# Ledger of designs, part 89: peptides against a protein of PDB entry 5TDY

Target 1, 88 residues: chain A of PDB entry 5TDY
Amino acid sequence: EKKIDGRRKAAVLLVALGPEKAAQVMKHLDEETVEQLVVEIANIGRVTPEEKKQVLEEFLSLAKAKEMISEGGIEYAKKVLEKAFGPE

## One batch from the design tools (peptide; made by RFdiffusion4, then SolubleMPNN)

Design b2_p30_3_s2
Fold by OpenDDE base, seed 2:
Structure b2_p30_3_s2 (fold): chain B 88 residues (1-88), chain A 30 residues (1-30)
Amino acid sequence: as target 1 above (88 residues)
Amino acid sequence: MEEEVKKLIEEVKKLPAEEIAEIIKELLAK
């Protein structure tokens, strides 16, 4: 598993969300942070499906940990089991 | 993989922008 820089994670996430949703998110960040993220996005280069998946899953994990979204569901449970006991 | 990623994106999009921003701030603080 490749380790991803926090700034890159944010950039990958924002790009994955698309410009509309990303813009909405940016409105809740300070000017300096926005400038930093714009630079990261501009220089994001190639993003593999694996990297995108990794970032999104980590994000969702963090969101669930903060109780921002409901936990559970068959698909989520399956993912947990696959990570714990499936192929590494 | 493509369909799976698409589903993850849609799941993230369900969260309000403010909450997504909060997680991003957390990521940047690390």
Scores: peptide ipSAE 0.685, ipTM 0.943, DockQ to the pose 0.673
Fold by OpenDDE base, seed 3:
Structure b2_p30_3_s2 (fold): chain B 88 residues (1-88), chain A 30 residues (1-30)
Amino acid sequence: as target 1 above (88 residues)
Amino acid sequence: MEEEVKKLIEEVKKLPAEEIAEIIKELLAK
């Protein structure tokens, strides 16, 4: 797993979300931060599927840790089994 | 890999924009 700085992570995330959702997110950031992130996005260069996966998984982990996402029940169990024994 | 990434993106999209922004602020503060 490669080390990725926070600014890069944020840029990768915003690009992955697409312009519509990214714009909604950036409305909650101060102007200076927005400009900073726009520069990062403009210079993001190549983003591999592996990097996207790493960033997204870390993000979701943080969100779940802050209890923004609650998962459980049969649907969660299915996801666990799929990841443990399914293809891919 | 591509299908997995797409599913992860959809999970993130389900979160409200404000909460996503909160996590981003934390990432930038480190």
Scores: peptide ipSAE 0.693, ipTM 0.943, DockQ to the pose 0.652
Fold by OpenDDE base, seed 5:
Order: sequence, then structure tokens, then C-alpha cells
Structure b2_p30_3_s2 (fold): chain B 88 residues (1-88), chain A 30 residues (1-30)
Amino acid sequence: as target 1 above (88 residues)
Amino acid sequence: MEEEVKKLIEEVKKLPAEEIAEIIKELLAK
């Protein structure tokens, strides 16, 4: 997969989350960081479905690694099957 | 792809905003 800049990843995520959730996230960032992200979002340009998927999957992976979320056996099995054989 | 991405978005939305922000901070720190 293509390497994506961390700043780009953050911008893609925030846009994907939609304005409400993105705003909630931004409230937990310092002023300088918010300004940086606003610039990145403003200059985000085209975001391909592949790029969006890559960013979202990485974020979910990081969240799982930090034990922020846990997936049940059924959901995990579904993801494994999807990756192995394609979408169900 | 679109439907799959939508599902991923909803999964991320389940995370508390503060936890998403934590991950973002880490990405921006590099």
C-alpha cells in the first residue's frame, strides 16, 4: 500500500468522520494543532476510496492495539473472511 | 468499496472523540 503522510491521514480521517464527530475530536486538540489540521483539510483535494479505506483500517488497528476497542469473534471472523476471500 | 468504507467509518465513530484525538496527536508528532 502507498505510504501516507501522518498529517494527511489525520485530515482524511476527520473529513471521513463528518463535521459533527470531527468537531468533537478537534475539541481535544490544542489550538496550534487545530490550525494545522484545518490547513490540511482545506488542501485535502481528492481522496480516493482506497486511500480512505487504508486510513480508516490503520486507525482501527491502532485503536485495537491501544485496547480502545475490542471486537467479538463474529465480527473478527467476518473481517478475516473478507480479507481472505473478498467481500461477502 | 463504498459500503465497506461506510462500515469502517461507523466503527471509528464508535470510539470516544478523545481517543481518536490521541491517535491523531501521535500521527502529527512524527
Scores: peptide ipSAE 0.690, ipTM 0.943, DockQ to the pose 0.621
Fold by OpenDDE base, seed 1:
Formats: structure tokens, C-alpha cells, sequence
Structure b2_p30_3_s2 (fold): chain B 88 residues (1-88), chain A 30 residues (1-30)
């Protein structure tokens, strides 16, 4: 897989969520951060399905680690293992 | 791939906006 910087990850995530949900999320960020993210989104260019998948899976991994969502799921576990120990 | 990605997006959308924002803050702090 390709390494993606944090700013890019955030932008990909926000775009994937759609404008309504993204706006709700950004209401919890400070003004300067919002402006930075808007610029990043404006310059996001093409987002491949592979990149989107990578970002979303990492996000969900972080969410589970913070106990925001339920642990488990065979398919999710399989994906985690593939990324952790499979070919990069 | 598209079906899988759509499912992942829906999973993320289930989370409260505030919690999504917390993870974004962590990503930006790196």
C-alpha cells in the first residue's frame, strides 16, 4: 500500500462522508483547522477506490481502538490482519 | 470494491460527528 499523510487522510475521509456529515464534523474543529482542511479538500484531486478503502479502514481501526464502535467482525479482522502482516 | 467502500462509509457515518472529529484531530497532530 501507499503511505498517506495525515492531512490527506483527513481530507479523503471528509470527502467520503459527504458535505452534510463533513460539515457536522468540522463544527468540532477550530477555525484555523477547518480552513486548512478546506484547502486540502480543494486540492484533493483524484481519490482512487484503493486509497479511499485504506483511509476508511484505518479510521475504523482507530475508532475501534478508542472503543467508539464495537470490536469484532470476521471480515474486518481479516482486513486488519492482511494489512498488518500481508504484503505491503 | 465499490460495494465494500460504500459499506465502510456507512460504518463511519454511524459515528457521532464529535467522535469523528476527535480522530481527525489525532491524524492532524501527527
Amino acid sequence: as target 1 above (88 residues)
Amino acid sequence: MEEEVKKLIEEVKKLPAEEIAEIIKELLAK
Scores: peptide ipSAE 0.689, ipTM 0.944, DockQ to the pose 0.682

Design b2_p30_3_s4
Fold by OpenDDE base, seed 4:
Structure b2_p30_3_s4 (fold): chain B 88 residues (1-88), chain A 30 residues (1-30)
Amino acid sequence: as target 1 above (88 residues)
Amino acid sequence: MEEEVKKLVEEVKKLPAEEIAEIIKELLAK
């Protein structure tokens, strides 16, 4: 797994969300942060599917840890097993 | 991979923008 800095993670995430959702998110950030992120987005360059997946999974992990997402049942159990013992 | 990523994106999109922003702030604070 490759190391990704926080700024790049945020940029990858915002690009992945698309302009509409990204704009909504930006409304909750201060001007300086928005400007920084816009610069990062502008210079994002290549984003591999693997990097995109990594960022999104980390984000969702953080969201789950903060109880923003509730998952359960067989589907979640399957994800846990896949992450623990399945192919990478 | 594309379908998997798309599913992840949709999961994130389900979250309120404000909550996504909070996570971003945390990422930037690292």
Scores: peptide ipSAE 0.692, ipTM 0.946, DockQ to the pose 0.678
Fold by OpenDDE base, seed 5:
Structure b2_p30_3_s4 (fold): chain B 88 residues (1-88), chain A 30 residues (1-30)
Amino acid sequence: as target 1 above (88 residues)
Amino acid sequence: MEEEVKKLVEEVKKLPAEEIAEIIKELLAK
């Protein structure tokens, strides 16, 4: 997978979330950060499905590591198997 | 891929906005 800049990751994520959720997230960021992200979003250009997936999966991985979410056994198992042996 | 991505988006949406913002801050700090 390609190396993605942190700022771009944030932009891809926010766009993927849609305007409503993205706006909610932005409310928890300082003004300067918001401005930076707006610029990144404005210049996001083409986002491939692969890039989008990569960003989202990385984000979820981080969220799980921080115990922000709990993964169900079945779905987690499927993801593990997919990464280990390929898709079903 | 598209359907899979949609599922991922929905998973992220389940997180509180504040927690998503926390991770974003960390990404931007690097």
Scores: peptide ipSAE 0.693, ipTM 0.946, DockQ to the pose 0.645
Fold by OpenDDE base, seed 2:
Structure b2_p30_3_s4 (fold): chain B 88 residues (1-88), chain A 30 residues (1-30)
Amino acid sequence: as target 1 above (88 residues)
Amino acid sequence: MEEEVKKLVEEVKKLPAEEIAEIIKELLAK
């Protein structure tokens, strides 16, 4: 796994969400934070599918940990096992 | 990979913007 700093993760996430959803999210952040994220987004450069996937999966993991969403089934179970005992 | 990522994006989009923002704040705090 490649290490990604928090600011980069946030930028990748916001770009992945698209302009409309990203804008909605930013409305819940303070002005200083928004300015900071805009800079990160502007300088995001190349985002590989692997990096994008990594960020999204971490986000979903955090969301589930906070019980914001519930997801089960074989697919999620496979993901858990893959991360715990599969290739790093 | 492309289709898989697209599905992940759609899954994230299902969350309220406010909740996504809270997680972002958490990411920035680390």
Scores: peptide ipSAE 0.691, ipTM 0.946, DockQ to the pose 0.687
Fold by OpenDDE base, seed 1:
Structure b2_p30_3_s4 (fold): chain B 88 residues (1-88), chain A 30 residues (1-30)
Amino acid sequence: as target 1 above (88 residues)
Amino acid sequence: MEEEVKKLVEEVKKLPAEEIAEIIKELLAK
């Protein structure tokens, strides 16, 4: 698994969400942060399916850890175990 | 992979925008 910096992760997520949802998210961020993210998005370049998957899974993991969404599910459990103990 | 990624996107979209923003703030704080 390739390491991705936080700014890159945020940019990948926002692009994946689409402009409407991304705009809603950005309304909860300060102006300077928004500008920084816009620059990051502008320079995002190519996003592979693997990178996109990695970012999305991490976000869902973080959301579950913060009890934002229901925790559990066989598929999620499999992904957690694969990332923790599977081949890197 | 493509269908899986699409499903993941939809799962994230189900989260409130405010909560997604909080996660982003945490990532940017590092």
Scores: peptide ipSAE 0.695, ipTM 0.946, DockQ to the pose 0.670

Design b2_p30_4_s1 (from b2_p30_4, 11 letters changed)
Fold by OpenDDE base, seed 4:
Structure b2_p30_4_s1 (fold): chain B 88 residues (1-88), chain A 30 residues (1-30)
Amino acid sequence: as target 1 above (88 residues)
Amino acid sequence: SDDVFQQVVDAVFSDPELKKEVIEEVKKLL
C-alpha cells in the first residue's frame, strides 16, 4: 500500500464523487480550504484505480469510525484494535 | 495535509442527507 498525501486523498475523493456532490461537500468548508482543494483537483493528474480504491476505502473506514455502521472492513478493524490495545 | 482529508470527511457528516448520499455513492464506486 502506497502512502497518499492527505490533500491528494481529498481531491481523489471529491473527483470520484462527481461535481454535484463535490460541490455540496465543499459548501461545508471554509473558503481557503475550498481554494486549496480546487487547486488539488485541478492538478490531480492521473488517478490510478488503486489510489481511488484506497481513498474510498479510507473514507468508509473513517465514516464507520464516526457512525459505527455495521459493514466491517480490514482498515476499520485495524483502527478498532489499535485504539483498544495500542498502535503496536 | 491529512487534516484536509479529515475536514472533507467531517463536512460530509455535517449534513445527514449528504452523508447518506456520499456513502451510497462511495459504496457504488467500490
Scores: peptide ipSAE 0.721, ipTM 0.953, DockQ to the pose 0.625
Fold by OpenDDE base, seed 5:
Structure b2_p30_4_s1 (fold): chain B 88 residues (1-88), chain A 30 residues (1-30)
Amino acid sequence: as target 1 above (88 residues)
Amino acid sequence: SDDVFQQVVDAVFSDPELKKEVIEEVKKLL
């Protein structure tokens, strides 16, 4: 798994969601953040299936951690173990 | 940079309807 910077992850997520949902999301962000994200989206280039999958899975993991939404997942399980016993 | 991604995640969860729509869409994409 390749490390992706946060700005790119955000752009990948927004592109994956489509322009309508992406716009709805960005309505909740400040102007500077929106401008930064628009630039990232404009320069996103190639998004591999692996990269998209990685970002979407991380989103769900964060969502589960925040709102305790249903369904499990390996990424969420890894975070649980990391929080409980450390990364080693 | 990671804070930007978290901001986007938080933005999604700031609206119950948006949260539902985005989660469903992400699940469809996976």
Scores: peptide ipSAE 0.721, ipTM 0.953, DockQ to the pose 0.594
Fold by OpenDDE base, seed 1:
Structure b2_p30_4_s1 (fold): chain B 88 residues (1-88), chain A 30 residues (1-30)
Amino acid sequence: as target 1 above (88 residues)
Amino acid sequence: SDDVFQQVVDAVFSDPELKKEVIEEVKKLL
């Protein structure tokens, strides 16, 4: 998989959620961060299905970790393997 | 860079109702 810039990941997620949800999310951010994200969204260009899936799965991985959601996902599976067998 | 993404994620998780809606929307998109 290709490494995606963090700012781009944020933009991809917000665009995927749509204007209403994105606006609700950004109400929790400071003014400067919102401005940065708006610029990233404006210049997002084409979002490939691959990077969209990658970003959404990374988000869902974090969500599953906190919400204890029992579902699959490539990124979640990778992190499970890393935690279980990575270091030792 | 990665900090901005984490801020967005944290923003979602800061509101229980928003969190549920966003998670459901993301699930639909996958």
Scores: peptide ipSAE 0.720, ipTM 0.953, DockQ to the pose 0.557
Fold by OpenDDE base, seed 3:
Structure b2_p30_4_s1 (fold): chain B 88 residues (1-88), chain A 30 residues (1-30)
Amino acid sequence: as target 1 above (88 residues)
Amino acid sequence: SDDVFQQVVDAVFSDPELKKEVIEEVKKLL
């Protein structure tokens, strides 16, 4: 799995969601963040299927942590274990 | 960097309806 820049991940997610939902999301962000994201989206270029999938999966992982979704997943499980028993 | 992504995630979860729609859409895309 290739590491993706956080700003790019955000742009990939927003583009994947479509302009309508992306706009709704951005209404909850401060002006500076919105400006950053607009630039990233404008310069997103080619999005590979791999990075798109990676970003969407990471989103769901974070969503599970946030909403306590009982669905599981290897990556989520790894994060749980790391938080619970990882080095302090 | 990663903070921006987390901010976007948090923004999604700040609205119950938006959260539902986004999660459903993401699941469709996967």
Scores: peptide ipSAE 0.723, ipTM 0.953, DockQ to the pose 0.571

Design b2_p30_4_s2 (from b2_p30_4, 13 letters changed)
Fold by OpenDDE base, seed 5:
Structure b2_p30_4_s2 (fold): chain B 88 residues (1-88), chain A 30 residues (1-30)
Amino acid sequence: as target 1 above (88 residues)
Amino acid sequence: SDEVFEQVVNAVFSDEELKKEVIEEVEKLL
């Protein structure tokens, strides 16, 4: 999979969630961060299905890890392997 | 490079109800 810029990942996630949920999330952020995100969202352009899937899967893997939920998934499996054996 | 993304994720996790809603929405989208 392709490496996605961190700011773009954030924008992709927020756009995918829709205006209402995106707004709820942004209420927890400082003004400068919100401004950055608004710019990224405004200039997001085309979001490929692959990008969207990649970002959403990464988010879920983080959520599952934090909640200690074992539901599997490609991204979760990748992180497990990385922690177990290292990136290299 | 992932600082902003991590801030967004942490924002979601800071509220249990929001976290639940976002996770459910993301799972629905996948």
Scores: peptide ipSAE 0.719, ipTM 0.956, DockQ to the pose 0.538
Fold by OpenDDE base, seed 2:
Structure b2_p30_4_s2 (fold): chain B 88 residues (1-88), chain A 30 residues (1-30)
Amino acid sequence: as target 1 above (88 residues)
Amino acid sequence: SDEVFEQVVNAVFSDEELKKEVIEEVEKLL
């Protein structure tokens, strides 16, 4: 697993979400942060499938850790195990 | 180092409808 720069992770997530959702997210950020993210997105270059997967999984992990996602522990664990050891 | 990423994550979950949409999209992409 390769370590991804924090700003790049943010850019990868936003790009993965698409322009509409990315815009909605940015509406909740301050101007300076938005400008930084725009620069990162503009210079994102190639996003590998591995990067995308890693960032999206980390997003869900963080969301769960912050108790922002209402999902049963067992169900979440099942999803994690499926992604880690399931069909590949 | 992950400050901006954390900000984005928090921004996503600052709105219930946005949270729902993003979670659904992320789960679809994975």
Scores: peptide ipSAE 0.720, ipTM 0.956, DockQ to the pose 0.526
Fold by OpenDDE base, seed 1:
Structure b2_p30_4_s2 (fold): chain B 88 residues (1-88), chain A 30 residues (1-30)
Amino acid sequence: as target 1 above (88 residues)
Amino acid sequence: SDEVFEQVVNAVFSDEELKKEVIEEVEKLL
């Protein structure tokens, strides 16, 4: 499993959701962040099935955790460890 | 580097109906 850049993960998720839902999500973001995301989306290029699956699974892991539903995932586990102990 | 992604996720979680719709869509895609 390859580590995906955070900005790219956001772009992959938004593209996967489609324009309508992506727009709904971005309504909760400030103008500068939206502009940054639009640039990332514009330059997304080809999204492999593997990275799409990876991003969507990471999102679901976060969502299920928020809902207090038992969920696993390599990327979520990595993120938790990085936030807790990794240099940031 | 994950700040923007976290912002997007938090945006989804900020509204229960939006979260529901996005989760359903993502599960449909997987």
Scores: peptide ipSAE 0.718, ipTM 0.956, DockQ to the pose 0.531
Fold by OpenDDE base, seed 4:
Structure b2_p30_4_s2 (fold): chain B 88 residues (1-88), chain A 30 residues (1-30)
Amino acid sequence: as target 1 above (88 residues)
Amino acid sequence: SDEVFEQVVNAVFSDEELKKEVIEEVEKLL
């Protein structure tokens, strides 16, 4: 697993979500942060499938760690294992 | 750095409907 710059992770996530959802997210950020993210997005270049997967999984992990996802710990663990070693 | 990413994550979860939509989308992408 490769280390990804924090700002890049944010850009990867926002790009992956698409412009509509990305815009909704950015409405909850201050103007300076938005401007910084826009620059990162503009200069994102190529995003590898590995990077995207890594960022998206980290997002879910952070969400779970913050208890923002209501599903049980066991269920979350099952999903993680299923996605890591499951069929597709 | 990671602080910005954390800000984005927190922003997503600042709105229940947005949280639901984003999680759903992320899970579809994985």
Scores: peptide ipSAE 0.716, ipTM 0.956, DockQ to the pose 0.559

Design b2_p30_4_s3 (from b2_p30_4, 12 letters changed)
Fold by OpenDDE base, seed 2:
Structure b2_p30_4_s3 (fold): chain B 88 residues (1-88), chain A 30 residues (1-30)
Amino acid sequence: as target 1 above (88 residues)
Amino acid sequence: SDSVFEQVVNAVFSDPELKEEVLKKVKELL
């Protein structure tokens, strides 16, 4: 998969969620972060299906890693194995 | 940076109702 800038990932997620949910999320961020994200969203341009899928999958992966949702999926399994046996 | 993305993720999970709504939406989009 192609590397996506962290700020862009955030913008892609927020746009994908829609304006109402995006607004709710932003209420939990500081003013400076909100301003930065607004700029990123304004300049997001075209979001490819691949980018969107990648960002959403990464979001779910992070959620699983935080034990906020049930485990599952090949990507999560890979991360588990990497953390458990990577140093070997 | 990835820290901004992490901040957004944490923001989503800071509110139980928001968390459920976002998870539902994300799963629908995939």
Scores: peptide ipSAE 0.732, ipTM 0.955, DockQ to the pose 0.582
Fold by OpenDDE base, seed 1:
Structure b2_p30_4_s3 (fold): chain B 88 residues (1-88), chain A 30 residues (1-30)
Amino acid sequence: as target 1 above (88 residues)
Amino acid sequence: SDSVFEQVVNAVFSDPELKEEVLKKVKELL
């Protein structure tokens, strides 16, 4: 697995979503961030199936975690604490 | 940076309808 730059990850995700969904997402971002993302998208070049899969899986993981948090987040909080301080 | 990616993810979750549509699309792509 290759380390992907955060800005590129964002660009890959937005391109994968399509222009309509990407536009909706960007409406919730500040102007400077949008400009940065547009540049990244314009210069995205070729996206390999591997990095696309990697980005989408990471997004899905983060999304599931956020959904868990919104529903109480006890188990997620436990995982965070375990990573931060280790097991008892 | 990772903060930009985080902002994008958070933006998706700022709208319940958008969240569901994006999740659906991502799952279709995987």
Scores: peptide ipSAE 0.733, ipTM 0.955, DockQ to the pose 0.680
Fold by OpenDDE base, seed 5:
Structure b2_p30_4_s3 (fold): chain B 88 residues (1-88), chain A 30 residues (1-30)
Amino acid sequence: as target 1 above (88 residues)
Amino acid sequence: SDSVFEQVVNAVFSDPELKEEVLKKVKELL
């Protein structure tokens, strides 16, 4: 798994959502952040299916953690265990 | 850099309707 820059992850997510939903998300951000994201999107280049999948799965993992929703999933379970019993 | 991604995620979750729309879309894409 390649480590993706945070700004690029944001751009990949926004592009994946489509322009309408991306615009809705950006309405909740400050002007400077929006401008930075627009630049990242403009220069995003090619997004591989693997990169897109990685970003979307990370988003869902974060979503589950924030909402404490019991939807299951191996990756979410792994993250829970890593947080609880990480390196000591 | 991860702070920007976190800001976007938090923005999605700040609006219940937006949250549901985004979650639906992401699940459709996967």
Scores: peptide ipSAE 0.725, ipTM 0.955, DockQ to the pose 0.582
Fold by OpenDDE base, seed 4:
Structure b2_p30_4_s3 (fold): chain B 88 residues (1-88), chain A 30 residues (1-30)
Amino acid sequence: as target 1 above (88 residues)
Amino acid sequence: SDSVFEQVVNAVFSDPELKEEVLKKVKELL
């Protein structure tokens, strides 16, 4: 697993979400942060499927933690394994 | 930095409707 810069992770996520959702998200950020993100997005260059997957999974991990939603340890673990290595 | 990513995540969660839309989209992408 490659380490991804936090700013890049944000850019990858926003690009993945699409312009409309990205814009909605940015409405909740301060002006300077928005400018920084726009620059990162503009210079995002190539995003590999692996990088995208990594960012999205990290987002979901953080999201689940914040939502405090539990599918059960085993169930979540299964999903992680399925996403990482395929169903089995 | 990671703080920027955290800010984005928090921004998503600042709006219940946005949260659901984003979560749905992300799950669709994975």
Scores: peptide ipSAE 0.726, ipTM 0.955, DockQ to the pose 0.580

Design b2_p30_4_s4 (from b2_p30_4, 13 letters changed)
Fold by OpenDDE base, seed 3:
Structure b2_p30_4_s4 (fold): chain B 88 residues (1-88), chain A 30 residues (1-30)
Amino acid sequence: as target 1 above (88 residues)
Amino acid sequence: SDSVFEQVVNAVFSDPKLKEEVLKTVKELL
């Protein structure tokens, strides 16, 4: 997979969530951060299906790590295998 | 930067209701 800049990942996630939920998320951020994210969203351009999937899966894997929930996912499964057995 | 993404993730998790809504949406999108 291709490495995505953190600011772009944030923009991709927020756009994917839709304006209503994106706004709710931004209410928990300081004004300066919100302004930065708005700029990133405004200049997001084309988002490939691969980028979208990658960002959403990364978010979900982080969520699973934080919540310790028992759900799967390709990227999460890969991380589990890498930590358990190392890279091949 | 990864810091910005981390801030967004933490923002989601700072509100239990928002967390559940976002998780539901993300799972639906995948």
Scores: peptide ipSAE 0.735, ipTM 0.956, DockQ to the pose 0.555
Fold by OpenDDE base, seed 4:
Structure b2_p30_4_s4 (fold): chain B 88 residues (1-88), chain A 30 residues (1-30)
Amino acid sequence: as target 1 above (88 residues)
Amino acid sequence: SDSVFEQVVNAVFSDPKLKEEVLKTVKELL
């Protein structure tokens, strides 16, 4: 898969969530971060289905790690292995 | 940067109701 810049990932996620939920999320961020995200969203251009899918899956992976969801996932599994044995 | 994405994820998790709403939406989108 293609590597996506972190700022772009955030923009893709927020756009995917829609303005209502995106606004709720940004209420929990500092002003500087919000400004950065607004710029990224404004300049997001085209988002491919593959890119969107990749970002959403990464979000779920991180979410699962945080709330200990037992639903699996390839990226989640990779993170588990990395935490257990470290990078080689 | 990746830190910004992490901040967004953390923001989602800072509110239990928001967390559930976002998770539901993301799962529906996939």
Scores: peptide ipSAE 0.734, ipTM 0.955, DockQ to the pose 0.638
Fold by OpenDDE base, seed 5:
Structure b2_p30_4_s4 (fold): chain B 88 residues (1-88), chain A 30 residues (1-30)
Amino acid sequence: as target 1 above (88 residues)
Amino acid sequence: SDSVFEQVVNAVFSDPKLKEEVLKTVKELL
């Protein structure tokens, strides 16, 4: 997979969520961060399906790690193993 | 740069109702 810049990942996620949910998320961010994200969104250009899928899957993986959601998943399982035993 | 993404993720998880709505939406998109 291609490495995506963190600011772009954030913009892709927010655009994917739609303006209503994106606005709700931004209410929990400081003014400086909001301005940065607005600029990134304004200049996001084309988002490929692959890029969108990658960002959304990464979000779900992080969500599962944070909340210990019992949904499973290959990517989550891989991260658990990597954390437990390292990249040996 | 990854810090911005982390901030967004943390923002989502700061509100249980928002978290559930976002998770639902993301799952629908995949």
Scores: peptide ipSAE 0.730, ipTM 0.956, DockQ to the pose 0.584
Fold by OpenDDE base, seed 2:
Structure b2_p30_4_s4 (fold): chain B 88 residues (1-88), chain A 30 residues (1-30)
Amino acid sequence: as target 1 above (88 residues)
Amino acid sequence: SDSVFEQVVNAVFSDPKLKEEVLKTVKELL
């Protein structure tokens, strides 16, 4: 897994969601953040399938933590194990 | 930074209807 810049991750997610949903999301952000994201989207260039998959999986991982979605996944499993048995 | 991504994620979860729509879309894309 390649480390992706946080701002780019946000742009990839928003592009993947499409303009309607992206716009709805941005309504909940401050003006400065919206402007930054628009710039990132404008300069996103090519998004590889691997990059898109990575971002979407990370989103679902975070969603599971917040909403307790009953879904599996290697990345989420890793986080669970790290929290339960990781360095402490 | 990751904080921007977290802000976007939190924005999604701030609206129940939006949350469900986004989750559905993301699951369809994977």
Scores: peptide ipSAE 0.737, ipTM 0.956, DockQ to the pose 0.556

